# Ledger of designs, part 28: peptides against a protein of PDB entry 4N3Y

Target 1, 83 residues: chain A of PDB entry 4N3Y
Amino acid sequence: ETRDQVKKLQLMLRQANDQLEKTMKDKQELEDFIKQSSEDSSHQISALVLRAQASEILLEELQQGLSQAKRDVQEQMAVLMQS

## One batch from the design tools (peptide; aimed at target 1 V49, target 1 (a further copy) S55 L58)

Design b2_p23_2_s1 (made by RFdiffusion4, then SolubleMPNN; from b2_p23_2, 13 letters changed)
Fold by OpenDDE base, seed 1:
Structure b2_p23_2_s1 (fold): chain B 83 residues (1-83), chain C 83 residues (1-83), chain A 23 residues (1-23)
Amino acid sequence: as target 1 above (83 residues)
Amino acid sequence: as target 1 above (83 residues)
Amino acid sequence: LEERLEQLRLELEAFKAELEAAQ
């Protein structure tokens, strides 16, 4: 019957619209999450990269300084042994 | 008329389902993007952890080297003071 | 790590100064 078919289709349409609204909301929440997560993660990772790089450079400088200090100690030892 | 109403509702239902399918696809793509982004971030963090560990090892070596150099100087000073 | 690095830098500088003073 056509009348019953109309009622069935109206129900199906309401259900489809409800699902659409829910899915659109979920999509928006994912977009918001991505935006926030991307900004936070990008900044944190970038900061950690720069921090790690700075530490590595400093360690290299300290290594060079220690090597020079060891040479200076050796020179002083030589002077003592020669005197 | 009921017959025309059925046809109109069928069209509206098809349109709603098309929109739902599109939105579901978009949602899935966002979920896939989040998954991929999370994996990429995890890999970057793991790499940074390894860099930090390497820096820690070098720092320990430098500290040991400095301690030994200080001991050598102290021994030299002791010899000088005893002579 | 950064604090330990800075401390080591200061210790190294002090050690160098001590070596120079001993000469």
Scores: peptide ipSAE 0.135, ipTM 0.706, DockQ to the pose 0.065
OpenDDE base, seeds 2, 3, 4, 5: peptide ipSAE 0.134, 0.133, 0.133, 0.135; ipTM 0.706, 0.705, 0.705, 0.706; seed 5 fails the geometry check

Design b2_p23_2_s2 (made by RFdiffusion4, then SolubleMPNN; from b2_p23_2, 11 letters changed)
Fold by OpenDDE base, seed 4:
Structure b2_p23_2_s2 (fold): chain B 83 residues (1-83), chain C 83 residues (1-83), chain A 23 residues (1-23)
Amino acid sequence: as target 1 above (83 residues)
Amino acid sequence: as target 1 above (83 residues)
Amino acid sequence: LEEELERLRLELEAFRRELEEAQ
């Protein structure tokens, strides 16, 4: 009967709509997760980059200090050899 | 004594070199970590993007199905009203 | 797309209500 067909179609429509809503929610959650994950990773990487840069500066300072120390030792050794 | 001064400087040089080596290692580890973390995040984000895209396709299909279902129900209702 | 889907959802809900009221 046509009435039964209409009721069947109404049910199908409701079911499809439920699936649509669920899928929309899932999609939104994924997009939000991607955004958050990207931001978190970006911040973490930035922090690590800063730390690496600080280490690089320290290395440069140490290199300068080592070079000076080496020169000082060489000068002192020269004095000793001349004595 | 000059000899004592030389020995002191030699010690300082060794200590500074040890610190240099340690800092170089730490820097390298940080760089490696950044690289690995970035790659892992990139792969994860790519996978999530693909999943989101699949959801989008499904939503489009559902939209089409719902539109058709709506039309079918409307047609059936029109028949009922005419009877 | 999201806005269009929301519009469709609302239209379908309204249509369902109309069908129920007509019966």
Scores: peptide ipSAE 0.057, ipTM 0.474, DockQ to the pose 0.032
OpenDDE base, seeds 1, 2, 3, 5: peptide ipSAE 0.053, 0.063, 0.055, 0.044; ipTM 0.463, 0.481, 0.465, 0.475; seed 2 fails the geometry check

Design b2_p23_2_s3 (made by RFdiffusion4, then SolubleMPNN; from b2_p23_2, 12 letters changed)
Fold by OpenDDE base, seed 1:
Structure b2_p23_2_s3 (fold): chain B 83 residues (1-83), chain C 83 residues (1-83), chain A 23 residues (1-23)
Amino acid sequence: as target 1 above (83 residues)
Amino acid sequence: as target 1 above (83 residues)
Amino acid sequence: LEERLRELAQRLAEFKAELEAAQ
């Protein structure tokens, strides 16, 4: 019966629309997640890079200090040995 | 006393070396973390992009299907109305 | 960065050896 066929098609159309809306939402959520994740990762990596750079500076300072300390110890040893 | 001074300086030198070693380790760990995090993020984002693309294809298919279904319903309605 | 770290590690190793020799 044609009437029944129309009703069936209308139901199918509604169901398809629901699926479309759901898929559209899912797509949007994925895009938002990608954007947020990328931004978060970028910021985190940048922060860690800065921290690593700070550590490098500290390393250089320590190395210089150690070199000086070594020289100082050697000088003091020389004084000790001659006394 | 010079002897005591030398001993003190030697201790300071050892302590400084320990700090240097620790800082070097910390720096290495940070670099490794950055590398790993970046790679993980890249892979994750790529996977999500592919998923989003799949959703887009589905959306296009659904939209086309819905358009056709709408036309079909309209045609059936026309038949119904004239009968 | 990896190369720089390797260089630092080498310098540290050399320093340790020098320190041990001085003691």
Scores: peptide ipSAE 0.041, ipTM 0.468, DockQ to the pose 0.022
OpenDDE base, seeds 2, 3, 4, 5: peptide ipSAE 0.049, 0.056, 0.048, 0.045; ipTM 0.466, 0.469, 0.462, 0.457; seeds 2, 3, 4, 5 fail the geometry check

Design b2_p23_2_s4 (made by RFdiffusion4, then SolubleMPNN; from b2_p23_2, 10 letters changed)
Fold by OpenDDE base, seed 5:
Order: C-alpha cells, then structure tokens, then sequence
Structure b2_p23_2_s4 (fold): chain B 83 residues (1-83), chain C 83 residues (1-83), chain A 23 residues (1-23)
C-alpha cells in the first residue's frame, strides 16, 4: 500500500518533469522567436527609413529645380513681351 | 523662336511637377508603411512577450510543485523503510 | 517628416496653380 503510493508519486514526478521540460523548451522557442522577429523588424524599418530619406533628398532637389525653371520661364516670357 | 522656347520650358515644368508629385506620393506611402509596420510589429512582440511571461509563471509553479513532490516522495520512502 | 511633407504638398499645389494660370 505504501509502496504503491511511492510508485505513484514517482510516476507523478516523472510526468511533472516531462511537463516542465516541455514548458522550458516552449519558453525558449518563444524567446528565440521574439528576438529574431525584433531584429528582423528593426532591420526592415531601418532600411525603409533610409529609402524615405533618399526620397526626401530627391524632393528637395526637384523643388530647387522647379524654382529655377519657373524663373527661367518668366525671364523668357519677359523677353518675348519686349520683342 | 522665343515663343517656342517658352512653350518648351512650360512643358518641362509640367513634367518636373509631375515627377515631384509622384515622388511625394511615394514618400508618403513609405512613411505610412513604416508607421503601420512598426505598430503591427510592436503589437505582435507585446503579445509574444505576454505569452512568454505566462509560460515563465507556469515554470515557476511547476518547479515549486516538483520540489514539494520530491519531498513527499522522500518522506514516503522513509516511512516505507521504517515499516 | 509629416510637417515637412505637408509643406512640400502646399508648395506643389501652389506651383500647379501658377502653371495653370500661366497657360
């Protein structure tokens, strides 16, 4: 009777250990996933930010070009009117 | 001749403006994408962190349970040996 | 970035208006 109880408890311990081991593995997998996901996202966002900055530079260049072009057109119109 | 130049410049201005508009749209799309991606990633990571924390709590509970179970088994073994 | 972009949009709109008036 007592011996049976001991055997039962030993089985329960083994089962609990198995569950613990499984849970530890699951936790580790989640941590690894979080780490990898975070790193990937960070890199992707950084790349996109750089692209946005590049487009901003282009926009500024275009604006400068347009301003100059506008002045050039106005000058040519003045010449035309005075001819 | 001068009139032709004016017309050419006006066309060039229109083309440049079109390019500027396109670039602005592209930039806006990138910014929107970055924002949305960041928010989505943040939410996902937060959810995963919560899951990891839940598993950690479970692990602690299991460890405590195992420690107690081990003591219980040892006590029962002592009883058995003394019987 | 958003503020700067809005400024650019306003300038572009003004430019388009001026182009239309010049035609």
Amino acid sequence: as target 1 above (83 residues)
Amino acid sequence: as target 1 above (83 residues)
Amino acid sequence: LEERLEELRLRLEEFRRELEEAQ
Scores: peptide ipSAE 0.075, ipTM 0.453, DockQ to the pose 0.022
OpenDDE base, seeds 1, 2, 3, 4: peptide ipSAE 0.070, 0.070, 0.064, 0.069; ipTM 0.454, 0.452, 0.451, 0.452; seed 4 fails the geometry check

Design b2_p23_3_s1 (made by RFdiffusion4, then SolubleMPNN; failed a check: too like the target's own chain; its pose is not in this set)
Amino acid sequence: SEQVSALVERAQASEERLRELQA

Design b2_p23_3_s2 (made by RFdiffusion4, then SolubleMPNN; failed a check: too like the target's own chain; its pose is not in this set)
Amino acid sequence: SSEIDALVQRFQASEKRIAELKA

Design b2_p23_3_s3 (made by RFdiffusion4, then SolubleMPNN; failed a check: too like the target's own chain; its pose is not in this set)
Amino acid sequence: SSEIEALVQRAQASERRLEELRA

Design b2_p23_3_s4 (made by RFdiffusion4, then SolubleMPNN; failed a check: too like the target's own chain; its pose is not in this set)
Amino acid sequence: SSEVSALVQRAQASEERLRQLQA

Design b2_p23_4_s1 (made by RFdiffusion4, then SolubleMPNN; failed a check: too like the target's own chain; its pose is not in this set)
Amino acid sequence: SQISALVQRAQASEQRIAQLQQE

Design b2_p23_4_s2 (made by RFdiffusion4, then SolubleMPNN; failed a check: too like the target's own chain; its pose is not in this set)
Amino acid sequence: SQVSALVQRAQASEQRLAELRAA

Design b2_p23_4_s3 (made by RFdiffusion4, then SolubleMPNN; failed a check: too like the target's own chain; its pose is not in this set)
Amino acid sequence: STVEALVQRAQASERRLAELQAA

Design b2_p23_4_s4 (made by RFdiffusion4, then SolubleMPNN; failed a check: too like the target's own chain; its pose is not in this set)
Amino acid sequence: SQVSALVQRAQASEERLRQLQEE

Design b2_p23_5_s1 (made by RFdiffusion4, then SolubleMPNN; failed a check: too like the target's own chain; its pose is not in this set)
Amino acid sequence: SDEVSALVQRFQASEKRLEELKA

Design b2_p23_5_s2 (made by RFdiffusion4, then SolubleMPNN; failed a check: too like the target's own chain; its pose is not in this set)
Amino acid sequence: SSEVSALVERFQASEERIKELQA

Design b2_p23_5_s3 (made by RFdiffusion4, then SolubleMPNN; failed a check: too like the target's own chain; its pose is not in this set)
Amino acid sequence: SDQVSALVERFQASEARLRELQA

Design b2_p23_5_s4 (made by RFdiffusion4, then SolubleMPNN; failed a check: too like the target's own chain; its pose is not in this set)
Amino acid sequence: SEEVSALVERAQASEQRLEQLRA

Design b2_p23_6 (made by RFdiffusion4)
Pose (drawn by RFdiffusion4):
Structure b2_p23_6 (pose): chain A 83 residues (1-83), chain B 83 residues (1-83), chain P 23 residues (1-23)
Amino acid sequence: as target 1 above (83 residues)
Amino acid sequence: as target 1 above (83 residues)
Amino acid sequence: LEEQLEEEEEELEEYREALEEAE
């Protein structure tokens, strides 16, 4: 039946076009997510740089501490030996 | 000509459903791109994190070793002073 | 202890270079 059939096909076409719009919306959200995912990984690398900096500072302090300890042991030994 | 109209709507519905199939395929490709990109970046970042925590635990033990080394040398000074 | 501190310095320089490349 040609009249009922036109109405059914119009309903189906509307539903297919609504579905197409929603799926395009989803694609857009995925494209944005690629971008946000990239930003997040960058922020993770910055946190890592902060950890490296704290470690470089600590290592430097330990090097200085070893030097100071040698120097003052040298003086203590020199006195102890002057006797 | 509701019969010609029906033929037209059937063509439009076929075109819409083909478009929906294609766009769904595109979405899948984006989800796959996201997954591949996250896997890759995670591999790189988990490697940087492993190196960072290794530096950290070692530097911690070196703080301990420095104190201990100073104590050892001090005991040596105590023995050298028994003379 | 001094040799271990020199080795760790070299490793931190290499790790810093790897972080700069990762940026």

Design b2_p23_6_s1 (made by RFdiffusion4, then SolubleMPNN; from b2_p23_6, 11 letters changed)
Fold by OpenDDE base, seed 4:
Structure b2_p23_6_s1 (fold): chain B 83 residues (1-83), chain C 83 residues (1-83), chain A 23 residues (1-23)
Amino acid sequence: as target 1 above (83 residues)
Amino acid sequence: as target 1 above (83 residues)
Amino acid sequence: LEERLRELQLELEEFKAQLQEAQ
């Protein structure tokens, strides 16, 4: 009967709304997570990039320094051999 | 009347289900986004780690080069002083 | 890594100083 249909539909509506509320909550949590994760990752990656760049610059300087030192030694040895 | 209640509840249920479907879709998109973002970040971090490792290898090579250069200079100086 | 780099810098400078003294 129609009365039974009303009761059934009321239950179904309640269940649908409960699921909707739960899903909306989950969605909001994901949005919050994305926001926080994005900010944290961005900061971390930026820091790693800066550190890597600093190390690379220093390594290049050391390479140049070592090469120059070797050249200087060779030059000094040549002078000593000539005298 | 009860018949009108049935029609009203059917409409409300349809609306609730439509909203639920939309919200579920949005949630899924966020989950997919998180997955993709995590993979991208992981790749980027891995690349940075490789850069750092390359720098460490180069550093070790430079250290060895410097040590060898020092030894070579010392040996040459010793020979020169002996002659 | 940064600390190791600083150590290498110091060693290089010491090496250069030794070479200069030998002149």
Scores: peptide ipSAE 0.077, ipTM 0.679, DockQ to the pose 0.068
OpenDDE base, seeds 1, 2, 3, 5: peptide ipSAE 0.070, 0.075, 0.068, 0.073; ipTM 0.673, 0.677, 0.670, 0.670

Design b2_p23_6_s2 (made by RFdiffusion4, then SolubleMPNN; from b2_p23_6, 12 letters changed)
Fold by OpenDDE base, seed 5:
Structure b2_p23_6_s2 (fold): chain B 83 residues (1-83), chain C 83 residues (1-83), chain A 23 residues (1-23)
Amino acid sequence: as target 1 above (83 residues)
Amino acid sequence: as target 1 above (83 residues)
Amino acid sequence: LEAELERLRRELAEFRAELEAAQ
């Protein structure tokens, strides 16, 4: 009776330890995944932000160039009409 | 001479406008991508954090259960040795 | 958190050792 109970409890303890170890591994893997994913996302976002900033600078330069070109066209048209 | 210059400048202006429009579109797409990626990452990270927290709770429960089981085994062993 | 995991690993090892000794 008591012997059987002890054996049963020992088995239960072993099973619980196995489950605990498994859960600990799963938790660690999850934390590692979150950390890695966060770092990867951060790097990707940073790269894309820099790219967006470069694009913005290019847009500003193009806008300035367009404004100048428009003025030049208008000036030349005025000269042509006066000739 | 002046006529040719005007025609050339008009062409250049059209080309610049086309390039500007393209660059504006690219910038917008990039910004949209960053926004979507950030939101997706945030949701994924949140879900994983919740899962990690659930795992931690389970670990604590298992640890408590193991401690109790260990005590029960020791108690039963003591009873067995005394019988 | 890593320190907590390591502590739990040690405790688990101790439990296994005690279980083995009881057999």
Scores: peptide ipSAE 0.040, ipTM 0.518, DockQ to the pose 0.019
OpenDDE base, seeds 1, 2, 3, 4: peptide ipSAE 0.042, 0.039, 0.046, 0.047; ipTM 0.517, 0.517, 0.517, 0.514; seeds 1, 3, 4 fail the geometry check

Design b2_p23_6_s3 (made by RFdiffusion4, then SolubleMPNN; from b2_p23_6, 13 letters changed)
Fold by OpenDDE base, seed 1:
Structure b2_p23_6_s3 (fold): chain B 83 residues (1-83), chain C 83 residues (1-83), chain A 23 residues (1-23)
Amino acid sequence: as target 1 above (83 residues)
Amino acid sequence: as target 1 above (83 residues)
Amino acid sequence: LEQQLQQLALELAAFREELARAQ
């Protein structure tokens, strides 16, 4: 009967609205999580990239400097051996 | 009348379900975004770890080279002092 | 690593100065 239909539809509507409220809350929590974690992690990774790059550049410079120093030592050794 | 109530409730239920479907879709997209972001971050961190390891290896080699060069200089100085 | 690099840079600079004095 129509009255039974009304009762059933009212229940279904309440269930749908309850689920909607829950899903909306979950969505908001996900948005908040993304805002909190994504921005922080992105900035941290970027900083780590810059540090890694700076270290690599310095290492290359040090490598070149050490190579030159070794050559200078070898030259001094040669002078001593010749004297 | 009850029949009018049924019609109204059916409309409201359809509207609620449409909103629920949209919100569920949005939530799923956020979850997918988080998953993708996490994977991307993991890959970036792994790459940074490898770069750091390469830098550490090079640093150790440079330190070893410098130590040897210093020993060579010390040997030269000893020769000079003995002569 | 950064601290180690800075220390190595200082050691290299000192070594270069030592070499210059020896010459």
Scores: peptide ipSAE 0.127, ipTM 0.700, DockQ to the pose 0.069
OpenDDE base, seeds 2, 3, 4, 5: peptide ipSAE 0.125, 0.124, 0.125, 0.123; ipTM 0.700, 0.697, 0.697, 0.697

Design b2_p23_6_s4 (made by RFdiffusion4, then SolubleMPNN; from b2_p23_6, 10 letters changed; failed a check: too like the target's own chain)
Amino acid sequence: LEQRLEELRQELEAFRQELEEAQ

Design b2_p23_7_s1 (made by RFdiffusion4, then SolubleMPNN; failed a check: too like the target's own chain; its pose is not in this set)
Amino acid sequence: MVSELLQRAQASEIRIEELKAQL

Design b2_p23_7_s2 (made by RFdiffusion4, then SolubleMPNN; failed a check: too like the target's own chain; its pose is not in this set)
Amino acid sequence: MVDALLARAQASEIRLEELRQQL

Design b2_p23_7_s3 (made by RFdiffusion4, then SolubleMPNN; failed a check: too like the target's own chain; its pose is not in this set)
Amino acid sequence: MVQELVERAQASEIRIEELREQL

Design b2_p23_7_s4 (made by RFdiffusion4, then SolubleMPNN; failed a check: too like the target's own chain; its pose is not in this set)
Amino acid sequence: MVQELLERAQASEIRIEQLRQEL

Design b2_p23_8 (made by RFdiffusion4)
Pose (drawn by RFdiffusion4):
Structure b2_p23_8 (pose): chain A 83 residues (1-83), chain B 83 residues (1-83), chain P 23 residues (1-23)
Amino acid sequence: as target 1 above (83 residues)
Amino acid sequence: as target 1 above (83 residues)
Amino acid sequence: LETQLNEAETELNSLRTALENAS
């Protein structure tokens, strides 16, 4: 039946076009997510740079501490030996 | 001509359903791109994290080793003083 | 202890270069 069939096909076409719009919306959200995912990995690398900096500072302090300890032991040994 | 109209609507519905199928395929490609990109970057970053925590636990033990080294040298000074 | 501190410095320099390249 040609009349009922036109109405059914119009309903189906509307539903297909609504579905197409939603799926395009989803694609857009995925494209945006690619971008956000990229910003998140970058922020992780910044946190890692902060850890490296704290470590470089600590290592430097330990190097200085070893030098100071050698120098003072040298003086203590020099006196102990002046006797 | 509701019969010609029916043929037209059937064509339009076929075109819409083909478009929906293609856009769904595109979405899948984006989800796959996200997954591959995240796997890759996680590999790189997990590697940088492993190197950072290794530096950290080592430098911690070196703080301990420096104190201990100073103590050992002090005991040596105490023995050298017994003369 | 001094050798271990020099080795640790080389490892931190290498990690720093890897982080700069990752940026």

Design b2_p23_8_s1 (made by RFdiffusion4, then SolubleMPNN; from b2_p23_8, 14 letters changed)
Fold by OpenDDE base, seed 5:
Structure b2_p23_8_s1 (fold): chain B 83 residues (1-83), chain C 83 residues (1-83), chain A 23 residues (1-23)
Amino acid sequence: as target 1 above (83 residues)
Amino acid sequence: as target 1 above (83 residues)
Amino acid sequence: LEQQLEEQRLRLQALQAELDAAQ
C-alpha cells in the first residue's frame, strides 16, 4: 500500500538524516582535535627547540672555560716543576 | 703556594668537566625527547587525518543516499496524491 | 659542536689523569 510505503520512506529518511548529522558532528570534532593537537605539539616543540639552543650556547661557554682552565693548570704545573 | 694552587686548579678542572658532561647529557636527552615527540605526534596526526578522510567519504555517501531517499519520498508522495 | 665538545672532554680527561699521576 502506497501510504504505508510513504510512511516507511519518511522514517528511513529521518534515520538517514540523523545518521548524517551524527557523522558530521563526529567529523567536526575530529578535525577540531587534530587542529588543537597540532597547535599544541607545534608550540611544545618550539619551546623545546629554544631550550636546546640555549643549552648549546651554554656548552660552548663551558668548552671555552675548560680550555682556558686546562691552559692555566699546565702553566702552573710548569712553574711548579721549575721551582 | 704553587702546589696548593695546582691542587685547587685540578679540582676546578674536575668540577668543570663534570658540569660539561652533565650538560652534554642533558642536551642529548632533550634532543632525543624532541625527536621522539615529533615522531609520535606526526604518527598520531597522520592516523587521525586518515580517520577524518574516511569519515568524509562516509559523509558523502550518506549525503547521496539522503538525497536519493528524499527524491524517492517525493515521487511516492506524488503517486499517492494522484491515486 | 657535540663532536668538538667530546674531543675537548677527552683532552681534559687525559690532562687530569696526567696531573693526578704526577701529584
Scores: peptide ipSAE 0.074, ipTM 0.436, DockQ to the pose 0.032
OpenDDE base, seeds 1, 2, 3, 4: peptide ipSAE 0.067, 0.065, 0.060, 0.073; ipTM 0.434, 0.432, 0.431, 0.433

Design b2_p23_8_s2 (made by RFdiffusion4, then SolubleMPNN; from b2_p23_8, 15 letters changed)
Fold by OpenDDE base, seed 4:
Structure b2_p23_8_s2 (fold): chain B 83 residues (1-83), chain C 83 residues (1-83), chain A 23 residues (1-23)
Amino acid sequence: as target 1 above (83 residues)
Amino acid sequence: as target 1 above (83 residues)
Amino acid sequence: LEERLEEQRLRLEALKEELAAAQ
């Protein structure tokens, strides 16, 4: 009787260990996924920020060009009015 | 001649304004995308963290059960050896 | 960034007005 009980408990212990090991693996996979996702998002955001900065530089250059073009138009108009 | 130059410069200025406006729109869309992506990533990471916490709780419960089962087996083995 | 973008929008609008006045 006690021998049968020991065998039953040993089986239960084995099953519990198997479940524990599986859950530990699942947890590790989840942690790795979170880490990878965070890194990917960080890299993507950084790349997009750099792109936004490039667009900002272009806008500044265009504004400078527009300001110069406006000055050139005004100068030519002044010459035309005097001629 | 100067009249033609003025017209040319006015066209160039218009083209520059159009390009500037387009670039400003593109920049705004990029900023909106970054904001949305960051929010989505934050929400996803938070959900995954909660899932990891649930797995951790389960692991702790399994470890407690395993420790108890081990003690029960040891007790039954001791009884068997004395019988 | 948002404030800077708004400043750029205002500058663009001013340039459009100046262009219209020059035509």
Scores: peptide ipSAE 0.073, ipTM 0.445, DockQ to the pose 0.022
OpenDDE base, seeds 1, 2, 3, 5: peptide ipSAE 0.069, 0.058, 0.056, 0.070; ipTM 0.445, 0.439, 0.452, 0.442; seeds 1, 5 fail the geometry check

Design b2_p23_8_s3 (made by RFdiffusion4, then SolubleMPNN; from b2_p23_8, 12 letters changed)
Fold by OpenDDE base, seed 1:
Formats: sequence, C-alpha cells, structure tokens
Structure b2_p23_8_s3 (fold): chain B 83 residues (1-83), chain C 83 residues (1-83), chain A 23 residues (1-23)
Amino acid sequence: as target 1 above (83 residues)
Amino acid sequence: as target 1 above (83 residues)
Amino acid sequence: LEQQLQEQQQRLAALREELEAAQ
C-alpha cells in the first residue's frame, strides 16, 4: 500500500537525518579536539624549550666559573710549590 | 694559608662540577621530553585526522542517501495524491 | 654544547688528579 510505503520512507528519512546530525556533531568535536590538542602541545613545547634555553645559559655560566676556578687553583698551586 | 685556600678551591670546583652535571642531566631530560611529547602529539593528531576523514566520508554517503530518499518520498507522494 | 661540557668535565677530572698528586 502506497500510504504505508510513504510512512516507511518518512521514518527512514528521519532516522537518516538523525544519523547525519550525529555524525556532523562527532566530526566537529574531533576537529575541535585536534585544534585544542595542537594548541596545547605547541604551548607546552614552547615552554619546555624556554626552560631548556635557560638551562643552557646556566651551563655556560657554570663553564665560565669552572674555567676560572681551574685557573685560580693552578695559580694557588704555583704559589704553594714555590713557598 | 695557601694550603687551606687550595683545599677550599678544590671543594668549590667539585661542587661546581656537581652542579654542572646536574644541569646537563636536566637539560637532556627536557630535550628528551620535548622530543617524545612532539612525537606523541603528532601521532595522536594524525590518528584523529584520519578518524575525522572517515566521518567526512560517512557524511557524504548519508547526504547522498538522504537526497535519494527525499526524491523517493516525493515520487511516492505524487503517486498517492493522484490515486 | 654537550661536547664542550664533556671536555670541561675531563679537564676538571685531570685537575683533581694533579692536585691529589701534588699533596
């Protein structure tokens, strides 16, 4: 019966539309997640890079200090040996 | 006393070296973390992108199905109205 | 940088040995 066929098709159309809307929502959520994750990762990495750079500066300072300390020890040893 | 000065400088040198080693370790750990985090993020994002693409394909299929279903319903309604 | 730091560590180790030998 044609009437029954129309009703069936209307139901199918509604169901398909619901699935479409759900899938559209899921897609949008994934896109939003990717965006947020990427931004968060970028910020985190940048912060860590800055921290690493600070450590590098400290290492350079320590190297200079150690080099100077080495020289100072050598000078003091020279004085000690001649006394 | 020169001997005491030498001993003091030796201690300072040891302490500075310890700090240097610690800082070197910290720097390396940060570099390793950045590398690992970046790789993990890249893999995660790639996986999510693939999932989003799969959803897009599904959406296209649903759109086609809905368009066809709409046409079919319209045809059936036309038959119903003329009967 | 890492290589430079390693070289510095080696220099410090050598200095320590020299100081110990002098005492």
Scores: peptide ipSAE 0.071, ipTM 0.439, DockQ to the pose 0.031
OpenDDE base, seeds 2, 3, 4, 5: peptide ipSAE 0.038, 0.043, 0.052, 0.047; ipTM 0.440, 0.427, 0.440, 0.437; seeds 2, 4, 5 fail the geometry check

Design b2_p23_8_s4 (made by RFdiffusion4, then SolubleMPNN; from b2_p23_8, 12 letters changed)
Fold by OpenDDE base, seed 4:
Structure b2_p23_8_s4 (fold): chain B 83 residues (1-83), chain C 83 residues (1-83), chain A 23 residues (1-23)
Amino acid sequence: as target 1 above (83 residues)
Amino acid sequence: as target 1 above (83 residues)
Amino acid sequence: LEEQLEEQRLRLEALRAELEAAQ
């Protein structure tokens, strides 16, 4: 009787250990996925920020060019009015 | 001659304004995309963290159960050796 | 920056309108 109980408990222990090991593995995989996802998102966001900065620089250059063009047009208008 | 120069400058100004407007739109779309991507990633990471926490709780419960089962087996073995 | 660019765009648009009216 006691011998049978020991065998039953040994089986239960084995099953529990197997489940524990599986769950530990699943947890580790999840943590690794979170880490990878976070890194990927960080890299993507950084790249997009750099692209936005490039657009900002272009806009500043265009603004300067437009300001100059405006001045040139005004100068030509003044000449035209005097002629 | 001056009249033709004015017309040329007007065209250049229009083209520059069109490019500026396009670039401004592109920049805004990029900023909106970054914002949305960041929010989506944040939500996903939060959900995954909660899942990891659930796995951790399960592991702790299993560990406690295994410790108890081990003690029970040891007790039964002691009884068996004495009988 | 965006506000400044919009202001500049509006200024240029006004100038263009003035030039068209003068012709």
Scores: peptide ipSAE 0.076, ipTM 0.432, DockQ to the pose 0.032
OpenDDE base, seeds 1, 2, 3, 5: peptide ipSAE 0.070, 0.072, 0.062, 0.054; ipTM 0.432, 0.430, 0.427, 0.430

## One batch from the design tools (peptide; aimed at target 1 Q63, target 1 (a further copy) K70)

Design b2_p24_1 (made by RFdiffusion4)
Pose (drawn by RFdiffusion4):
Structure b2_p24_1 (pose): chain A 83 residues (1-83), chain B 83 residues (1-83), chain P 24 residues (1-24)
Amino acid sequence: as target 1 above (83 residues)
Amino acid sequence: as target 1 above (83 residues)
Amino acid sequence: AFEELEEQLEEAETELQELRESLD
């Protein structure tokens, strides 16, 4: 039946076009997510740089501490030996 | 000509459903791109994190070793003083 | 004791320089 059929096909076409719009919306959200995911990996690398900096500072302090400890042991030994 | 109209709507519905299938395929490709990109970046970053925490535990033990080394040398000074 | 500790600190420095180059 041609009249009922036109109405059914119009309903189906509307539903297909609504579905197409929603799926395009989803694609857009995924494209944005690719961008956000990239930003997040970058922020993770910044946190890692912070950890490296704290470690470089600590290592430097330990190097200085070893030097200072050598120097003052050298003086203590020099006195102890002047006797 | 509700019969010609029906044929037209059937064509439009076929075109919409083909478009929906294609766009769904595109969405799947984006989800796959996200997954592959995340896996890759995680591999790089988990490697940088392993190196950072190894530096940290080691430097911690070196703080301990420095104190212990100073104590050992002090005991040596105490023995050298018994003369 | 200090000689061994100095060698360990030099190794640790090389590892931190390599980690820094990787992060840059």

